# Peptides against a protein of PDB entry 3KDP, part 63

Target 1, 230 residues: chain A of PDB entry 3KDP
Amino acid sequence: PFLIFIIANIPLPLGTVTILCIDLGTDMVPAISLAYEQAESDIMKRQPRNPKTDKLVNEQLISMAYGQIGMIQALGGFFTYFVILAENGFLPIHLLGLRVNWDDRWINDVEDSYGQQWTYEQRKIVEFTCHTPFFVTIVVVQWADLVICKTRRNSVFQQGMKNKILIFGLFEETALAAFLSYCPGMGVALRMYPLKPTWWFCAFPYSLLIFVYDEVRKLIIRRRPGGWVE

## One batch from the design tools (peptide; made by RFdiffusion4, then SolubleMPNN)

Design b2_p14_2_s2 (from b2_p14_2, 13 letters changed)
Fold by OpenDDE base, seed 3:
Structure b2_p14_2_s2 (fold): chain B 230 residues (1-230), chain A 14 residues (1-14)
Amino acid sequence: as target 1 above (230 residues)
Amino acid sequence: ELLELVKKLLELAK
């Protein structure tokens, strides 16, 4: 989100504090939970990793995480961001290059796509209104991401959901997200204004897309061992 | 590792 904020000069889609809440709050327990996942059924049929040649983080993993899954996550967050701003009168095309005027406290007549003028304070309210739904969107998409990370080749349906620590992680990240979104004072402390409950559902299509995409990928790997998709 | 990678991606996407 911050890269697009800089490149496209759009209003800040996700605050630095919300980023820290994701990195240090919602993602830690889920990440740790993967250490407790059961081995895949075919693990003993795989050759041991050669520590001299085989990296733990290889190009394929980077491509999947950064190039594919991460892009879908970013798209989900930005979709929520653009919907909120559009509902407040700022169409996506109008946001391009708007950052300079948006962040200028001395400009109190920034026009939206419909000619309505917005004061600096009003603009900051709508900006901060975007931060919480963007954050929640990332958490909802992370549910799918965590689940798909359970296995490399087997379907989640083959592996099952027996990892109690992972289930706890999903609950913990959701509870923390709800706490940060609705606890009184979070708007002042974290610039996270409360969101309408309907915004939790905005990310569901993207979460489903990630899940389906990874299951299809794993299906291809199982049917064509040694392919470029591994 | 994948979650950390996704986390890093989410951080980069931010």
Scores: peptide ipSAE 0.000, ipTM 0.304, DockQ to the pose 0.027; fails the geometry check
Fold by OpenDDE base, seed 4:
Structure b2_p14_2_s2 (fold): chain B 230 residues (1-230), chain A 14 residues (1-14)
Amino acid sequence: as target 1 above (230 residues)
Amino acid sequence: ELLELVKKLLELAK
């Protein structure tokens, strides 16, 4: 989100505090929970990693985490961001390069895509209105991300949901997301304005996409062991 | 290289 903010010079899609809440709040417990995941049923049938040649974090894992899943997560967040801004009169193409004028408190006549002028205060309201839904979108797609991370090869349906710590993590991150989204004062403290409950569903297609994508990937791996997809 | 990229990005952000 921050990279696109800089490169495209768009209004800030996700606040720094909100990012910290993701990294330190919603992601910590789920990430730790993976350490308690049961081994895959076929783990002992796999050849051991060569510690000299095979890195724990290889190019394939980086590609999967950042290039594939991370990209889908980012797209989900930005989709929500662009929808909100479009509903407020700012089409995506109009947002390009708008950051400088958007963040200038002395410019009170920034025009939207329809020629409506926006004061600084009005712009900041709509900006902060984007932060919470973006954050919630990330949390919702993280549900799928966490679940798919349970296994490397086996389907989640084969592995099951026996990791109680992981389940706890899912509830914890969701509860934290709800708290940050709806607790009074969060708009002032974190610049996270309350969102309509319907915005929680905006991420569902992306969460489903992540899940389906990974299950298909794992299916291909199972059918074609040693393929480039593995 | 990554540090240089970050520096460039930070400069662009100003």
Scores: peptide ipSAE 0.000, ipTM 0.288, DockQ to the pose 0.016
Fold by OpenDDE base, seed 2:
Structure b2_p14_2_s2 (fold): chain B 230 residues (1-230), chain A 14 residues (1-14)
Amino acid sequence: as target 1 above (230 residues)
Amino acid sequence: ELLELVKKLLELAK
């Protein structure tokens, strides 16, 4: 999100505080919960990795984490961002290069895509209105991401949902997201304005996409062992 | 309205 903010010079899609809430708040317990996941049924049938040749973090893992899943997550957040701004009169194409004028407090006549002028205060309200939905979108997408990370090869349907700590993590991150989104004073303290409940559903297609994508990936791995996808 | 907005966004993305 921040890279696109710099490169495209768009209004800030996700605030620093919200990023910290993701990295330190919502993601910690879920990530730790994976350490308590049950071993896959076929784990004893796999050869041990060669510590000299097989890196723990390989190109395939980087590609999956940053290149594939991470991009889908980012797209989910940006989708929500663009929808909110478009509902407020700022079409995606109009946002390109707008940051300089957007962030200038002395410019009170920034025009939207329909010629409506926006004051600095109005623009910042809209910007901060985007932060919470973007954050929540990431949390909803993280549900799918966490679930797919339970296994490397087996389907989630084969593995099941027996990890109570993981289940707790899902509830914890959701509860924290709800707290940050709806607790009075969060708008002032964290610049996270309250979220309409309908915005929680904006991420669902992306969560489903991640889940389906990974299940298909795992299916391919099971059918063609030793392929490029392992 | 949301559906129309999504359609417009998809059209702009083309």
Scores: peptide ipSAE 0.000, ipTM 0.230, DockQ to the pose 0.027
Fold by OpenDDE base, seed 5:
Structure b2_p14_2_s2 (fold): chain B 230 residues (1-230), chain A 14 residues (1-14)
Amino acid sequence: as target 1 above (230 residues)
Amino acid sequence: ELLELVKKLLELAK
């Protein structure tokens, strides 16, 4: 997200505060919960890792985490961002290069795609209105990400949802996201303005996409063991 | 922005 912000010179899609809320708030308990996950049923049929040849963090894992899942998460957040800005009169093409004027406190006549002028204060309100839905989008997508991380090879349907700590983590991150989004004063304290409940559903297609993608990947691995997809 | 955030967090911690 931050790289696109710099390269495309668009208004800030995800605030530093929201990033901290993800990294220090919503992601911690879910990540810890994975330590309590039951071993996969076929683990004893797999060869142990060779510490001399097999890296703990290999290129395939990096590709999956950053190149695939991370990119789908980013796309979900950016989709929500562009929809909100478009509803407020800023079409995606108009946002390219707009950052310099957008962040200038002395420019109070920035035009949207329809010729409406926006003051600095109005622009910051709409920007902060984008940050909360982007954050919520990441949380909703992380539901799927956490669930797919339960297993490396077996389907989630084979593994089941028996880890009570993981279930607690899902509720905790959702409750925290709702608290940060709707608690009075969060707009002033964290620059997180409340969002319409309908924005929670904008991430669902991407969450489903991640889940389906990973299940298909795992299916391919089960059918073709030792492939490059593993 | 990061400095302002740190200041706000420090104020909340008091």
Scores: peptide ipSAE 0.000, ipTM 0.362, DockQ to the pose 0.033

Design b2_p14_2_s3 (from b2_p14_2, 14 letters changed)
Fold by OpenDDE base, seed 1:
Structure b2_p14_2_s3 (fold): chain B 230 residues (1-230), chain A 14 residues (1-14)
Amino acid sequence: as target 1 above (230 residues)
Amino acid sequence: SLLAAVAALLAAAA
């Protein structure tokens, strides 16, 4: 998110506070829950990792986490961001280069894509209105991310949803996201304004995409062991 | 996300 904010010079899509809410709030319990996941049925048929040569974090993991899943998550967040701004009169093309004028408190006549002028205060309300749906989008795509992380090779349909701690984590992160989004005073405390319930659905295609993508990846790995997809 | 937070803090301070 922040890289595109700088490179494209667009209004800030995700605030620092919302990032902290992800890293310290919604991600912790789900991540811990993976420690309680049952071993894959074939794990004892795999060779042990060599602690001296094999990295825990390898190029394949980095490619998967940052290059693939992380990119889909970012696309989901940006999709939501662009939808919200478009609903408020700012089309995606109009956002390019707008940041400098957007963040200038002395400019009170920034025009949207339809020629409507926006005061600094109005722009900041719209910006903070984008932060919450972006945050919620990340939580929704994290549902899929957490579920796909249950297994390395086996399908989730083979593994099942037996981990009660993981199910609790999914509930907890969702409840926390709802609390942060809708609790009175969050706009003042965290600059998180309430989102329309319909904006939760903006993330669903991307969450499904992550899930399908990983299941296809795992299917390919099972059919063609030692491939570049692994 | 942490890098994004640090970058956002740096950008908010700029």
Scores: peptide ipSAE 0.013, ipTM 0.461, DockQ to the pose 0.026
Fold by OpenDDE base, seed 5:
Structure b2_p14_2_s3 (fold): chain B 230 residues (1-230), chain A 14 residues (1-14)
Amino acid sequence: as target 1 above (230 residues)
Amino acid sequence: SLLAAVAALLAAAA
């Protein structure tokens, strides 16, 4: 979010407070729940890791976490952001370079893609209206991310959903996201304005894409051991 | 509509 905010000079897609709500709120219980996952059925067929040569954080993990899954998550968030701004008259092309004028308190005549003028207050309302749906989009794609992290090689359908702590984590993060989005006073306290319930569905295609992508990846690994996908 | 935007983005990503 912040890299594109700086490079493209667009209005802020996701605030610092909302990022903290993800990192400290919605992600903690789900992440801890993975420690209680059952071992994969094929674990005894794998060679032990060499602690001297094999890093815990390797190029494959970085590629998967940041280069693949993380990019799909970011695309989901930005999709929601661009749709909301387009519904408010700001087409994606018009947002390029707009940040400087958008954030200036003294400019009250910023034009949208249709020639409508927006005051500073109106612009900040629509910006903060984007933050909450972006946050919720991240939570929805994290459902898929958490589920795919249950296994390295086996399908989730082979592993099953037996981890009760993980199931609890999925409900907890969703309940917390709903609380932060709809509790009275969150607009003042956290700059998180209530979102239309329909915005929860914006992330579903991306959540499904993450799940399908990882299941296909795991299927390829099972069929072609020692391939470049592993 | 949200549906039209999803369709347009899916078409642009295709």
Scores: peptide ipSAE 0.000, ipTM 0.362, DockQ to the pose 0.027
Fold by OpenDDE base, seed 2:
Structure b2_p14_2_s3 (fold): chain B 230 residues (1-230), chain A 14 residues (1-14)
Amino acid sequence: as target 1 above (230 residues)
Amino acid sequence: SLLAAVAALLAAAA
């Protein structure tokens, strides 16, 4: 999100405080829950990792985490962001380069895509209105991300949902996301304005996409061990 | 292609 904010000079898609709420709030318990996951059924058929040659974080993990899954998550967040701004008169093409004028408190006549002028205060309300739905979108796609991280090769349907700590983590992150989104005073404390319940559904296609993509990947790995996908 | 599809979906929703 922040890289696109700089490169495209668009209004801030996700606030720094909101990012911290993801990294330190919603993701903490889910991430810890993976330590309690049951071993895959074929784990004893795999050679142990060589600690001198085999990195814990390898190119495949970076490609999956940042290059594939992370990109789908970011696309989900940006989809929600662009939809909200478009509903408020700012089409995606019009946002390119707009940041300089958007963030200037002395400019009160920034035009939208339809020629309507927006004051600085009105623009900041719209910006902060985007932060909460973007955050919620990330939480919803993280449901799928957490579930796919349970295994490397086995399907989630083969592994099952037996990890009670992971299930608890999914409920905890959702409850925390709802609390941060709807608790009175969060607009002042975290710049997170309340969102309409309908905005939760914007992330569902992306969550499903992550899940289906990884299940297909795992299916390919099981059918062709030692392929370029592994 | 995915970015183009998303852009097309966004353009069709706008």
Scores: peptide ipSAE 0.000, ipTM 0.322, DockQ to the pose 0.024
Fold by OpenDDE base, seed 4:
Structure b2_p14_2_s3 (fold): chain B 230 residues (1-230), chain A 14 residues (1-14)
Amino acid sequence: as target 1 above (230 residues)
Amino acid sequence: SLLAAVAALLAAAA
């Protein structure tokens, strides 16, 4: 989000405070819960990792986590961001290069895509109105990410949802996201303005896409061991 | 090349 904010010079999609709420709030318990996941049924049929040659974090893991899943997550967040700004009169093309004027408190006549002028205060309300739905979008796609991380090769349907700590983590992150989004005073304290309940559904296609993508990947790995998809 | 593409995509996503 922050790199596109700089490169494309668009209004800030996700605030630093909301990023901290993700990294320290909604992600922590779910990530810890994976340590309590049951071993896959085929774990004893796999050769042990060689600690001298095999890195724990390899290029394949980085490619999967950041390059594939992380990109789908980011696309989900940006989709929500662009939809909200478009509903407020700012089409995606008009956002390119707008950051400089958007962040200038002395410019009170920034035009939207329809020629409506926006004051600095109005623009900041819209910006902060984007942060909460972007945050919630990340939480919703993290449901799928957490579930797919339960296994490396087996389908989630084969593994099942037996990890009670993981289930607790899913409820905790959702409850925390709802608390941060709807608790009175969060707009002042965290610049997280309340979102319409309909914005939660904007992430669902991307969450489903992550889940389907990983299940298809795992299916390919199971059918073609040693393929380029591993 | 894949890391560069991933880094570029991460840079585009971040």
Scores: peptide ipSAE 0.000, ipTM 0.353, DockQ to the pose 0.017; fails the geometry check

Design b2_p14_2_s4 (from b2_p14_2, 13 letters changed)
Fold by OpenDDE base, seed 1:
Structure b2_p14_2_s4 (fold): chain B 230 residues (1-230), chain A 14 residues (1-14)
Amino acid sequence: as target 1 above (230 residues)
Amino acid sequence: DLLAAVLAALLEAL
């Protein structure tokens, strides 16, 4: 989010507070829940990691986490952001370079893609209206991310959903996301304005994409062990 | 994400 905010000079797609709510709120319990996941059926057929030679965080893991899944998550968030801004009159092309004027409190005549003028206050309301759906989008794609993290090689359908702590984590992160989105005063306290329930569904294609992508990846690994996909 | 947020806040303050 931040890199595109700088490079494209677009209005802030995700606020610092919403990022903290992800990193410290919605992601903690799900991440901890993975420690309670059942071992994969083939784990005893794998050689133990050599702690002296094998990195715990390797290039493949970085590529998967940041380069693949993280990019799909970011795309989901940005999709939601662009749709909301477009519904408010700001088409994606018009957002390029708009940040400077958008964030200037002295400019009260910023035009949208249709020639409507927006005051600073109105623009900030729209910006903060984007932050909450972006946050919710991240939570929805995190459902898929958490589920795919249950296994490294086996399909989730082979592993199943037996981890009750993981299921609790999915409910907790969703409940927290709903609380932060809809609790009175969150707009003032956290700049998290309530979102239309329909915005929750904007992330679903990306969540499904993450899930399908990883299942295909795992299928390839199972069929071609030791490939570049592993 | 946190680093990005901190950097964003710093750049916004600049």
Scores: peptide ipSAE 0.023, ipTM 0.627, DockQ to the pose 0.025
Fold by OpenDDE base, seed 5:
Structure b2_p14_2_s4 (fold): chain B 230 residues (1-230), chain A 14 residues (1-14)
Amino acid sequence: as target 1 above (230 residues)
Amino acid sequence: DLLAAVLAALLEAL
């Protein structure tokens, strides 16, 4: 999000406070829950890692986490951001380079794509109105990310949803996201304005895409062990 | 992400 904010000079898609709410709030319990996951049924058929040659963080892990899944998550967030701004009169093409004028407190006549003028205060309300749905979008795609992390090779349907701590984590992160989004005073304290309930559904296609993508990946690995997909 | 958040907060404070 922040890289595109700098490169494209668009209004801030995700605030600093919302990032902290993800990293310190919604992600902690889900991440800890993975330590309680049952071993995969085929684990004893795999060769042990060589601690001297095999890195814990390898190119394959980086490619999967940042290059594949992380990009789909980012696309989901940006989709929600662009839809909200478009509904408020700012088409995606008009946002390119707009940041300089958007963040200037002395400019009160910034035009949208339809020629409507926006005051600094009105623009900041719209910006902060984007932050909460972007945050919620990340939480919704994290549901799929957490579920796919249960296994490395087996399908989630083979592993099942037996980890009660992981199920608790999914409810906890969702409840926390709802609390941060709708609790009175969060607009002042965290600059998180309430979102329409319909915005929760904007991430669902991307969450499904993550899940389907990983299940297809795992299916290919099971059919062709030692391939470039593994 | 945390570093980006801190940098953005610093830029907003300037």
Scores: peptide ipSAE 0.022, ipTM 0.626, DockQ to the pose 0.027
Fold by OpenDDE base, seed 2:
Structure b2_p14_2_s4 (fold): chain B 230 residues (1-230), chain A 14 residues (1-14)
Amino acid sequence: as target 1 above (230 residues)
Amino acid sequence: DLLAAVLAALLEAL
């Protein structure tokens, strides 16, 4: 999100506070819960990692985390961002290069895609209105991300949802996301304005895409052990 | 994400 904010000079899609709420709030309990996941049924059939040759973080893990899943998550967030701005009169093409004028407090006549002029205060309300739905979108796609991280090779349907701590983590992150989104005063304290309940559903296609993509990946690994996908 | 947040906070302070 921040890289696109700088490169495209668009209004800030996700605030610093909302990023901290993800990294320190919604992700901690889910990430810890993975330590309590049951071993895959084939784990004892795999050779132990050679600590001298096999890196814990390899190119495949980086490609999966940042190049694949992380990009789908970012696309989900940006989809929500662009839809909200478009509903408020700012089409995606019009946002390119707009940041400088958008963030200038002295410019009160920034035009939208329809020629409507927006004051600085009105623009900041719209910007902060994007932050909460982007945050919630990330939480919803993280449901899928957490579930796919249960296993490297086995399907989630083979592994099952037996990890009670992971289930608790899913409820906790969702409850925290709802609290941060709807608790009175969060708009002032965290610049997180309340979102319409309908915005929770904007992420569902991307969450499903992550899940299906990983299940297909795992299916390929099971059918072709030792392939480049592993 | 944390690095992005720190960079954004630095840019807002600037």
Scores: peptide ipSAE 0.025, ipTM 0.640, DockQ to the pose 0.025
Fold by OpenDDE base, seed 4:
Structure b2_p14_2_s4 (fold): chain B 230 residues (1-230), chain A 14 residues (1-14)
Amino acid sequence: as target 1 above (230 residues)
Amino acid sequence: DLLAAVLAALLEAL
């Protein structure tokens, strides 16, 4: 999110506080829960990792995590961001380069795509109205990400949902996301304004895409062992 | 993400 904020000079799509709520709030319990995942049924059929040659973080893991899944997650967040801004009169094309004027407190006549003028206060309300749905979108795509991370090769349908700590983590992160989104005073304390319940569904296509993409990847790995996808 | 958040906060403070 922040890279696109700089490169495209768009209004801030995800605030610092919301990022901290993801990294320290919603991701912590789910990430820890993976340590309690059951071994894959084929684990004893795999050669052990050579600690001298095989890096824990290899180029393939980076490509998967940041290049593929992370990009789909980012697209989901940005989709929600652009939809909200469009509903408030700011079309995506109009957002390009708008950051400088958007963040200027002395400019109270920033025009939207329809020629409506927006005060600084009104713009910041809209910006903070985007932060919460972007955050919630990340949580929803993280459901899929967490589930796909249960296994390296086996389908989630083969592994099953037996990890109770992971299931708890999914409920915890969702409950925390709902709390941060709807608790009175969060707009003042965290600049997280409440979102319409319908915004939770904006991420669902992307969450499904992540899940389907990884299941297809795992299917290819199972059918073609030793391929470049492994 | 944390690094990006810290950098963003620093840029907002600047």
Scores: peptide ipSAE 0.024, ipTM 0.642, DockQ to the pose 0.026

